Peptides against a protein of PDB entry 1LOE. Designs and how they scored, part 44

Target 1, 181 residues: chain A of PDB entry 1LOE
Amino acid sequence: TETTSFSITKFGPDQQNLIFQGDGYTTKERLTLTKAVRNTVGRALYSSPIHIWDSKTGNVANFVTSFTFVIDAPNSYNVADGFTFFIAPVDTKPQTGGGYLGVFNSKDYDKTSQTVAVEFDTFYNTAWDPSNGDRHIGIDVNSIKSINTKSWKLQNGKEANVVIAFNAATNVLTVSLTYPN
Target 2, 181 residues: chain A of PDB entry 1LOE as posed
Amino acid sequence: TETTSFSITKFGPDQQNLIFQGDGYTTKERLTLTKAVRNTVGRALYSSPIHIWDSKTGNVANFVTSFTFVIDAPNSYNVADGFTFFIAPVDTKPQTGGGYLGVFNSKDYDKTSQTVAVEFDTFYNTAWDPSNGDRHIGIDVNSIKSINTKSWALQNGKEANVVIAFNAATNVLTVSLTYPN

## One batch from the design tools (peptide; made by RFdiffusion4, then SolubleMPNN)

Design b2_p29_7_s4 (from b2_p29_7, 11 letters changed)
Fold by OpenDDE base, seed 3:
Structure b2_p29_7_s4 (fold): chain B 181 residues (1-181), chain A 29 residues (1-29)
Amino acid sequence: as target 1 above (181 residues)
Amino acid sequence: AQTYNLSHTLSKEEVFSLPEYVRIGFSAS
């Protein structure tokens, strides 16, 4: 089957209140975005808004975040769409189009979506994913079609430690994923 | 250990296409 579960087992240094959307929920020390069932979208947002930039001064904020996630797929070669970290408007809502990771709704660049994401893509969509068919990490700017990607080997059921940082002086977004074992 | 690194420089247009105030979160499907 194409069933896959996605979980966050560790958040950043500060435990934050979460807003759950779709099938997302929390248990003791675990955030579950989706269970191993077909055609589901699950999301969770940090409740506190972040001031990313200031229109009056033009100043842009730095940020660093970290988390640990686990992907559990009954069949590692037949999995769901994937998991993503995203930055979006405060009133963002789940998107239900297949292949869009619950975040986007088009492969075309659309600045009105106002969303930047880091995807951990477990399913090959021939219409927009890298042609090598590899599972990959991608940086998505207002489109499901990644502006930059890196091939990534999923370790099923293993914890992946992620650090995502944005440097306002250079406008560089960096992603680091580590399987420690 | 297996480590993967990825980076990208956002343009000013891409940065300012975001709202001034945002939320960050996780999504899966």
Scores: peptide ipSAE 0.727, ipTM 0.965, DockQ to the pose 0.671
Fold by OpenDDE base, seed 5:
Structure b2_p29_7_s4 (fold): chain B 181 residues (1-181), chain A 29 residues (1-29)
Amino acid sequence: as target 1 above (181 residues)
Amino acid sequence: AQTYNLSHTLSKEEVFSLPEYVRIGFSAS
């Protein structure tokens, strides 16, 4: 193929209705986010909004989500930019593509984006990525420049199981990625 | 099996920078 493909093979405990944006679509029990072409963005949102905090009480909600993804890269040295799990306004639309992963528009902190993401970054962007050049998992808060990263070795074509949890008592966002085989 | 873990403690400012109601999803490019 000409470009890297990103697929979600399991998403959400109840297989909630999805809102597709850009090139995202479902087929054969897979959520495919990209087409085999350059300069595209594909997204899919769970249709049900989540009440994550309450301005009247100040309460913050816990949440846990899990999914399984597969990356198929035709060339390990020539891959696309990556994919993300993200939390955003209910009316969110695709943002800047390429290294911004369709989720952000700046490497500088911008609270107006109102977006938190977990990136699975397969391409080194000199301007903001860790200098070691490793593929990595990152936590992004209102910026494509990750506030924290973890080097990650992509297993091409293999399923990765991911659990993302937010603990409201501690405000800790936790990411766990496992290749079971 | 190979497992990777990562975490971050969001500040109050970061949490409250989000809307009260959000959607979650996936994006790729």
Scores: peptide ipSAE 0.738, ipTM 0.967, DockQ to the pose 0.664
Fold by OpenDDE base, seed 1:
Structure b2_p29_7_s4 (fold): chain B 181 residues (1-181), chain A 29 residues (1-29)
Amino acid sequence: as target 1 above (181 residues)
Amino acid sequence: AQTYNLSHTLSKEEVFSLPEYVRIGFSAS
């Protein structure tokens, strides 16, 4: 089709039962987040909440997660807005679509969103994306406007292996994306 | 193989802006 699709073909060891939201669904042993139509949001959440910090002790948890995703896009690679990994409140629901990736509602920092995301952005939004217009990986904290980005060459139809880790001792969030072939 | 790495040090304010309990998920649009 002429619409970009985003699929997760492999989950890491932390895979759990999924909560589907919007157009997200599973088929053929893969998670598909989008349908072949514009202006849709598809989401899937791991069902089990994770305890990332404790207000009583002040302790913060480490975590590591991995997954493999595939983008199937037309030649332009710009039909859909992008794919994102996110951390959000347990009762999170789909947010604004389009360039907000179904995760955020503003380019302004909004602590009430309580959401951190790693975006794999396939569409240039002039209002907040890096001015070079490159497809990019971004780290988003309470805003769709990334706090840090990395230009990324999309390999259409190829599996990308992703590892995302948070080090509680340093508060460093690390993203690694590898195209093995 | 082609590898891309990105990192960021979150501030304490940013870390603690999250709920104590969260869900992890994926989204696309």
Scores: peptide ipSAE 0.738, ipTM 0.967, DockQ to the pose 0.673
Fold by OpenDDE base, seed 2:
Structure b2_p29_7_s4 (fold): chain B 181 residues (1-181), chain A 29 residues (1-29)
Amino acid sequence: as target 1 above (181 residues)
Amino acid sequence: AQTYNLSHTLSKEEVFSLPEYVRIGFSAS
């Protein structure tokens, strides 16, 4: 079975109100993006917009965010498509599901997407994923086809601590994922 | 502990392809 649940158990640096989309919901303990069922898209947005750049001044903003997620797959070798952190227009809505992770609609660069994502990709899509077939972390810019990837070994049911930062001085987006145990 | 690091330098074109105001969030499928 390819059923998988994606949950976030810790948010940072500040707890914020969330906008839920698709099948995403929250409990006292965690944010759940999808249940262990197929063909679902679940999303949650921080309600507060980020002023990422200013057209008047040309300034670009720094930001740092952190979270802890857990992937629970009944079968660790046959899981759903994946989980993403993303940056998108304030009025963003769920996009194509499946391998597009509810965030993108194309493997071709599409500036009209106006979306940058960090994917934690648990399923190999032959058309755009790294040919080694590894589960991977990817940085996606206006396309589901990652501009850069890193092979990643999913630890089923284990908490992964993630820090994502954007440095405005260098325009570098950095991702750090740690399994503490 | 096992740590994975990944980085990318966005071009100006890529940065400015984003709206001035964005929301960040999570998505899964």
Scores: peptide ipSAE 0.740, ipTM 0.968, DockQ to the pose 0.668

## One batch from the design tools (peptide; made by RFdiffusion4, then SolubleMPNN)

Design b2_p30_1_s2
Fold by OpenDDE base, seed 3:
Structure b2_p30_1_s2 (fold): chain B 181 residues (1-181), chain A 30 residues (1-30)
Amino acid sequence: as target 1 above (181 residues)
Amino acid sequence: AVQAEVRVVSVSFSSTGEVGEKKSIGFSAS
């Protein structure tokens, strides 16, 4: 097996282990994916691709990631599309379609996408989001339409602590989010 | 306007898997 690990607690002005895409950049030791403007997509990729799954061999990796993020909206009721952690092919590029979080481009399942995301969705898209209209955490497999969702209450401007773990033996992805005091 | 600043404060990642096809991991916001 192969083990890959990294940790970033301060994002420098020239963070060599990240590939910035779209409007993503670093400032004040933080990774800023988007500023509070319309029609923006920002992404950052870990510069070294990792072994997650191989559709040909059936190989699947275990992984765990923890991160802290902030959504800071000037209007708590108009909070853009949202934020996502994602896994995609190495040639992945930002997607600009509204509501797709910069990752997907269709609500239809597309196995060739080879993209998995955990979304923290702050905007209700009637075409694919849960009908209750709640902001939510979703697990997205090859589609912006989540295979599973859970309602989530955004605390605007507050740091959210997330843990995402994947168990290859059980094929279970676990997501937790907490707002510390 | 529908807009928000999205920041990542810190991240840690660890994976254990077999050699083979690689994927990119990252964060995105819109």
Scores: peptide ipSAE 0.709, ipTM 0.939, DockQ to the pose 0.820
Fold by OpenDDE base, seed 2:
Structure b2_p30_1_s2 (fold): chain B 181 residues (1-181), chain A 30 residues (1-30)
Amino acid sequence: as target 1 above (181 residues)
Amino acid sequence: AVQAEVRVVSVSFSSTGEVGEKKSIGFSAS
């Protein structure tokens, strides 16, 4: 059994345990993935790959992650694609296709992508998103088309607290998001 | 899609298991 853990409460100007991709960077002790500009993708990876995946079965090790994020958009009604926590191959690179959150590149299930993501999707893509058009939390397995979604109301500019837990024994991924009062 | 600033304020991560393949974990926004 292997245990891995890390915590970052303030993102410094020289955050050595992160790999920044695309427009991702740190400023004012925050990780800024994107700025309020068009056609932007920003990512940050933990610098040390983690033993978390079984390529044969596709299973993921038990894990718990908690994080706080903010989406701050000048236009609350048309924001951007969204935000995601993801697990991907070590050579993962930003994806630039619109609506794919910088992670995926197809709505077709592709086992070879070996990518799991929890999306906080703020833009309706008619080709794969829930037909009600709601902003939503989604669980994405090898596709931008979520295997499960739940409507979510963005509070623009507010900190959202997220907890994601995966139980390998039950194969259940639990996601919670709250906006503290 | 248009534009939004996306920030991560803090993060913690913990994993336990017996899997051998390494993966990257991270955040992304677009």
Scores: peptide ipSAE 0.689, ipTM 0.938, DockQ to the pose 0.747
Fold by OpenDDE base, seed 4:
Structure b2_p30_1_s2 (fold): chain B 181 residues (1-181), chain A 30 residues (1-30)
Amino acid sequence: as target 1 above (181 residues)
Amino acid sequence: AVQAEVRVVSVSFSSTGEVGEKKSIGFSAS
């Protein structure tokens, strides 16, 4: 077995264990993926690829990740597309922006994508998002169209604490999000 | 979609399993 772990509590100006893509960068000890501008994609990858994929079955290995993120929109009623944690092939590059969150290129299942994402989706895309129009958490497997979603109320400018855990034995991915007071 | 600044404040990650195909992990926003 192999164990991989890392932790970043403050993002420095020269964060050597991250690969920045698109508009992603660090400022004020935070990782800033996007600025409040139109048509932007920002990504950051852990600089060391990890053995998280079962080459025989295609399953993801056990993992737990926790992170805190902020979506800070000038207009609470008209926010950008969203935020995502993802697992993708080594040497992954930014994909389609907008509603595809820079991670996917299609709502159709694409095995060649080899990408799994947990999305925190703040913009309703009629073609694939839940019909209720709610902002939501979604689990995406090789498609921007989530295999499962749950409504989520964005607290603009507030820190959201997220825990994502995957149990390979049960094939269950658990996502929790809280806004602590 | 319009505009939003998306920031990550902190992150922790841990994985355990058999050696397999390497993958890249990260964050994205648009």
Scores: peptide ipSAE 0.689, ipTM 0.935, DockQ to the pose 0.796
Fold by OpenDDE base, seed 5:
Structure b2_p30_1_s2 (fold): chain B 181 residues (1-181), chain A 30 residues (1-30)
Amino acid sequence: as target 1 above (181 residues)
Amino acid sequence: AVQAEVRVVSVSFSSTGEVGEKKSIGFSAS
């Protein structure tokens, strides 16, 4: 077995354990993935690859991640596409922007993507999102079309606390989001 | 879609399991 962990509570100007991609950068001790501009993708990767699963043997690691994020849109009714936590190949590069969140390229299942993401989707894409049009949390496996979703009410400009846990024994991924008072 | 500033305030990660192929983990926004 192997145990890996890391924690970042303040994002410095020279955060050496992160790889910044696209428009991602740090400012005021926070990671800023996107500015309030059109047609942008920002990403940040942990600089050390982690053993999570093996496609050949089927071995999978348990994991838990906790993070706090903010979506701050000038217009609460017209927000950008969203935010995501993802696991991808070590050579991963920014993918399609917009509704694909910079992580996927298709709504069709593509096993070669080898990517799992938890999306916090703030824009309704009729081609793949739940028909009710709600902003939502989604679990994405090799496709931007979620295998499961749950409606989520965005609090614009507020910090959301998220916990994502994967239990390898049960093959269950759990997601929780709260806005603390 | 429109525009928004997306920020990550803090992050913690922990994994335990069998050794397998390595993956990258991260955040993305658009």
Scores: peptide ipSAE 0.695, ipTM 0.938, DockQ to the pose 0.823

Design b2_p30_1_s3
Fold by OpenDDE base, seed 1:
Structure b2_p30_1_s3 (fold): chain B 181 residues (1-181), chain A 30 residues (1-30)
Amino acid sequence: as target 1 above (181 residues)
Amino acid sequence: AVQAEVRVVSVSFSSTGEPGEKKRIGFSAS
């Protein structure tokens, strides 16, 4: 049994335990993935690899992550594509932007992606998103087309608290999001 | 889509179990 953990409460200008990709950077002690401009992708990876699953040995780990994020759009009705937490191969690079959130390249299941993501999707993509058009939380496995979704109401400019937990024994991923007060 | 500033304020992560394949966790926005 192995235990791995980390926490970052303030993001400094020289955050050495992060790998910044695309437009991602730190400012004012926050990790800024994107600025309010069109057609950009910003990512940040925790620099130390984590052992989560192994298709060959069958080894799987439980994990819990909590984070606070803010989506701050000039227009609450016309927000960017969204935000996502993801787990990917160690050499992962930014993928397709826009509705693919910089994490995936297709709505078709692709096992070679080896990527799992929890999306906080603020833009309706007709080709794969829930037909009701709601902003939503989605669980994505090797595809931008979520295996499960739940409607979510964005509070523009407000901090959202998220908890994601995975139980390997039950193979259940749990996601919760709350806006304080 | 138009544009939005997306920020992460804080993060915490913990994992336990048998070591599996190496992966990296991260955040992305577009």
Scores: peptide ipSAE 0.726, ipTM 0.947, DockQ to the pose 0.838
Fold by OpenDDE base, seed 4:
Structure b2_p30_1_s3 (fold): chain B 181 residues (1-181), chain A 30 residues (1-30)
Amino acid sequence: as target 1 above (181 residues)
Amino acid sequence: AVQAEVRVVSVSFSSTGEPGEKKRIGFSAS
């Protein structure tokens, strides 16, 4: 049994335990993934690899992560594509932007992606998003097309508290999002 | 899609169990 944990409460100007990709950077003690400009992808990886799953051995770890994020859009009706927490191969690089959130390249299931993501999707892509058009939380496994979604109301500019937990025994991923009042 | 600034304020992560394949966790926005 192995235990791994980390916590970052302030993102410094030289955050050495993060790998910044695309337009991701730190400012004012925050990790800024994107700015309010079109056609951008920003990512940040925790520098230390994590042992999560192994399809060959069947080994899989439980995990829990909590984070606080903000989507701050100049126009609340026309935001950007979204935000995502993801787990990917150690050498992962930014993938397709826009509706693919910089994490995936296809709506078709691709096991070679070896990527799991929880998306906080703020833009309706007719090709794969839920037909109701709602902004939503989605669980993505090797595809931008979520295996499960739930509607989510964005509070523009507000801090959202998220908890994601994975139970390896049950193979269940849970997601909670709260806007504190 | 138009524009939005996406920021992460804080993060905590913990994993336990039999070690599997090495992965990296991260955040992305577009």
Scores: peptide ipSAE 0.723, ipTM 0.945, DockQ to the pose 0.820
Fold by OpenDDE base, seed 3:
Structure b2_p30_1_s3 (fold): chain B 181 residues (1-181), chain A 30 residues (1-30)
Amino acid sequence: as target 1 above (181 residues)
Amino acid sequence: AVQAEVRVVSVSFSSTGEPGEKKRIGFSAS
């Protein structure tokens, strides 16, 4: 078996193991994906490719990731599209379509995208989001339209701790989010 | 305008299994 792991607790100005895309950059030891401006997309990719799934053989690796993120909006009632963790082909590029979190470009299932994401969606898009209008966590497979969602209450400006685990044997992806007291 | 500053404070990642197609993991915000 192959094991790949990394950890970043401080994001430096010359973070060599990240590929920055769009407006993403590092400042004050944090990875800043977007500033509080409209029509912005920021991304960062871990520079070293990983082996997760093989579309030909069907082989899939287990993985676990934990991260802490902050959404800091001047207006807590009108935030932005949201934040997402994703896994995509190595040549993935930022997508600029509104509501697509910089990752997808269609609500239609497109297996050729080979992209899986966990979204922390703070903006209601009537065309694909849950009809209750709640901010939500979603699991996205080759589409911005989540295969499963769970309502989530954003704590503006607070650090959220996330754990995402994938069990290849069961084909189950689990997501947990907590706001420490 | 809809806007927010999105920051990642820390991250850890671990994967194990048979090697497959190369992918990249990342974070995105819009």
Scores: peptide ipSAE 0.705, ipTM 0.941, DockQ to the pose 0.813
Fold by OpenDDE base, seed 2:
Structure b2_p30_1_s3 (fold): chain B 181 residues (1-181), chain A 30 residues (1-30)
Amino acid sequence: as target 1 above (181 residues)
Amino acid sequence: AVQAEVRVVSVSFSSTGEPGEKKRIGFSAS
């Protein structure tokens, strides 16, 4: 077995352990993925590859991640696509299709993408999102169409604390989100 | 979709177990 870990509590102006993609950058010790402008995609990858799963051998590692994020929209009723934590092949590139959160490009399941995401989806896409139209947390496996979703109320401009844990033995991914008082 | 500023304040990550295929973890917003 092996253990890999990292932590970033302040994002510096030259955060060398991140690969910035699209409009992602750091400012004021925060990672800013997007600014409040139209048609933007921003991403940041941890620079060191992580051994998580192997579709060929079946090897899978447990992982836990915690992070704090903020969605700050000028109009709380008309927000952008959303935010996502994702795991993808090392050569992953931003995707620019609207509604795909910069990660996916289809609602069709594509095992070759080898991409898993936890989405915090703030925009209703009728083609794949839950029919109730709620903003939601979703677990996405090789598709923008989530395999599981749960309604979530965005607190605009507030820090959300997220914990994502994956148990390889049970193949269960657990997501929690809280807004501290 | 329209516009929103999305920021990450902090992150921690830990993995344990049998090593699998190399992947990258990240954040994305659009």
Scores: peptide ipSAE 0.710, ipTM 0.945, DockQ to the pose 0.789

Design b2_p30_2_s3
Fold by OpenDDE base, seed 3:
Order: structure tokens, then sequence, then C-alpha cells
Structure b2_p30_2_s3 (fold): chain B 181 residues (1-181), chain A 30 residues (1-30)
């Protein structure tokens, strides 16, 4: 068995265990995926690959991740696309196109993408998002069109706590989000 | 519409048999 773990409580200016893509960077001890600027994509990958898939069985290893995030929108009513925590091939590159969160490029299921994401979606895309128009958490498997979603109320400028856990035995991914303050 | 998306802290742990390699990360668009 193999265990991979890491923890970053403060992001330094030379965070060597991250691969920055697009406009992603660190500032003020935080990982900034995007600034409040139009038409930008920012990503950061953990530099060490994770042996997350079992080639023999097709199963995924157990994992748990926790992180804190802040969304700062100039207008609380008009917020940009969103962000994701994602798992992708080692050579993954930023994708363009509004609403695809820099990860996907189609609402059609594409198994060759080999990408799973938990989206924190703050913009309603009529073509694929839940019809109620709510900000939502979504589980995305090889498509920006989520296989499951849950409404979530954004607190602009406030820090949220997220825990994502995957149980390989049950094939269940759980997501929790709280605003402690 | 725009927004700044920031991650303030992260931890990750995985356990399993060695298998196919993937990378984990964060991504946002504004």
Amino acid sequence: as target 1 above (181 residues)
Amino acid sequence: YTAAYSINSVSFSSTGEPGDKRRIGFSATS
C-alpha cells in the first residue's frame, strides 16, 4: 500500500511543490487562482503525481482532502464562473471557454478526459447547470455537466471550509462545505 | 462578471495500491 499526503497552511512565493498554470500564483500567503479580472484562467497542481487509479481493477484509491477558500467578487449578485478541485492526467493543461472552469471543454461525456472535479459553481450556465439557477457544488466526471449537484449559498469574501472524501470500497464521494463564521 | 478565487490552506491524503498516476489541483475562471 502507498500513502501520499501533503499539507500547505501558508502558500509561499516560491511554492516548489505546486505547478502553476495560467494566471495562478501565490500572494499574501494564499494561492490565488484568478484575480477579479475578465477572461482569465488560473490553476495549480500538486507537483507530485498521485497513484489514484488502479489499472487492474479500475478502482480509485481512498482519499481525503480539506481546504479553505475565499471568493471575492466585486458584485455579490454577479459572480464569475467558479472554481474546482480536480483530479486529472499528469499532463493536464488549462482549458479555455467560459463556464468550463479551466478543466473541461464540453458538456458531453468524454471518458478520454480522465478528469474528475468537484466544482464550486457561481455562475448559471443554461446549457448544463441545474435549472434553479442556484450557486452549487457539483461532481463532474469527464464533463462539465455534473452527475450530481447541491445548492450552496455563497458568502462573498468569507472563508469556507471544505472536506472532500472518497471511499473506494463504496465508490462514494462526499463533499462538505461550511462557513465557520 | 469577475471574481477572485483563492485557496488559503489545503491538506490531502490518499491510501491505496500503486496505480495510474494523476495530478490533483485547483482551477478557476473569471
Scores: peptide ipSAE 0.764, ipTM 0.964, DockQ to the pose 0.863
Fold by OpenDDE base, seed 4:
Structure b2_p30_2_s3 (fold): chain B 181 residues (1-181), chain A 30 residues (1-30)
Amino acid sequence: as target 1 above (181 residues)
Amino acid sequence: YTAAYSINSVSFSSTGEPGDKRRIGFSATS
């Protein structure tokens, strides 16, 4: 059994355990995926690959991740596309921008993507997003069209806490998001 | 529309047997 475990509480200017893609970079001890500039894609991968599948059973491994994020939009009513936590092939590169969040290329299910993402979607895309137009958390499996979503109220400029846990035994992915007091 | 998307901290833990490997990460678009 191989264990991958890491924690980064401050992102340095020479964060060697990250692979930066697109416009992603570190500044002020934070991982900045994008600045408030149009038509940008920014990504960062943890440099060490992880084992997602059990070699004996073929089951997906359990995992837990927690992170804190800030979305800072110049206009709280007009916010860009969103961001994801994702799991993808080791050689993954930025995909389609805009509403595809740099992770997917289609709303159609494509198993060759081999990508699972939890999206924090701040822009309503009529073609695939929930019809209520709410900003939402979504679980995306090989498609930008989420298999499940939950409305979430963005607090612009404030730090949110996220926990994502996958239980392989139950095949349940749990996502929690809170804005601490 | 634009926005800055930042991650302030992250932790991750996973265990698995040798086999299929993936990378985890974050992605944002603006």
Scores: peptide ipSAE 0.766, ipTM 0.963, DockQ to the pose 0.899
Fold by OpenDDE base, seed 2:
Structure b2_p30_2_s3 (fold): chain B 181 residues (1-181), chain A 30 residues (1-30)
Amino acid sequence: as target 1 above (181 residues)
Amino acid sequence: YTAAYSINSVSFSSTGEPGDKRRIGFSATS
């Protein structure tokens, strides 16, 4: 059994252990995936690959991640598409923008994507999102169409705490989101 | 519609047997 871990509590201006893609960058000690600009995709990858995908079974190893995020929308009612925490092939590049969140290219299951994402979806895409139109957290496996979702109330400009835990033995992925303040 | 999406901190830990390499990260669209 191996343990792999990392922590970044302050994002530096050059942050050597991140690979920035698209418009992603660091500023003011935070990772800015996108600015409030239309038609942008921003991503950042941890530079070191993680051995968390079983080569034989395709299962993901146990993991836990926690992060804090802020969404700053100029209009709380008209918010852009969203962001994800994702796990992808080591050579992953930005994918389709907009509702695909820069991570996927289809709502159809595509095993070749080899990508799992937890989406924090702030825009309703009628073609695949829950019909209630709620902003939601979704678990995405090889598709932008989530295998499971739960509604979430965005607090614009506030910092949220997220914990994502995966238990390989039970095949259960748990996502929690809280606004502590 | 637009929005700025920012990550202020992150931690990650994985335990288990070694497997295929993957990268983890964040992605946002605006």
Scores: peptide ipSAE 0.765, ipTM 0.964, DockQ to the pose 0.806
Fold by OpenDDE base, seed 5:
Structure b2_p30_2_s3 (fold): chain B 181 residues (1-181), chain A 30 residues (1-30)
Amino acid sequence: as target 1 above (181 residues)
Amino acid sequence: YTAAYSINSVSFSSTGEPGDKRRIGFSATS
C-alpha cells in the first residue's frame, strides 16, 4: 500500500497544490468555495491523486481527514444548500448545483459516478433529505440521497472543527463536528 | 438562499493500493 498525506493551515493566494473549479478561490488565507451569491458552484481539489482500495466505488481503504469551516449566511434561518468533503475520479468536474452540492447529478444510485461525499447540508430538499427538516451531516455514496444522516445545529459565522475517519477493516466511517468556542 | 462557505484549514492522510487513484476535495453551492 501507499500513503498520501497533506496539510494546509493557511491558504495562500497562489496555492499550487489545489485545483480550483467553478467559483472556488483563496482569499485572506481561507479557501472560499462560494460567496453569498445565488446559483454558484465552487470546488477545490487537492492536486495530487490519492490511493484507494476500491476502483468501482471510489472508497478509500483507510483515511483520516480534519478540517475547519465557516458558513456565513445573511441570516441563520435562510441558508443555501451546503458543502461537502468528497472523493471522486481524478478528472472530476463540477456536477449539478443547488441541492446536489456540485458533486452529484441524481438521487438514484449511480455506480459510474465513483464518488463518495460527506455532506454538511444546510437546506431541506424534500425529495431526498430526512423528513424532520434538520440541517444534517450525511454520508453520500454515488447519490445525493444519503445512506445515513445525523442532525447538526449550524452556528452561523462560527468556526467548526470536523474529523472524518474511515476504517476499511470494520467498514465504519466516523464523522465528528464540534464548535470549540 | 445564499451563503459563503469557507475552509480555514485541512489535513488528510490515506493508505491504499497504487493502482486505484482518486482526488479529494471540497464543494459548495449557494
Scores: peptide ipSAE 0.762, ipTM 0.962, DockQ to the pose 0.735

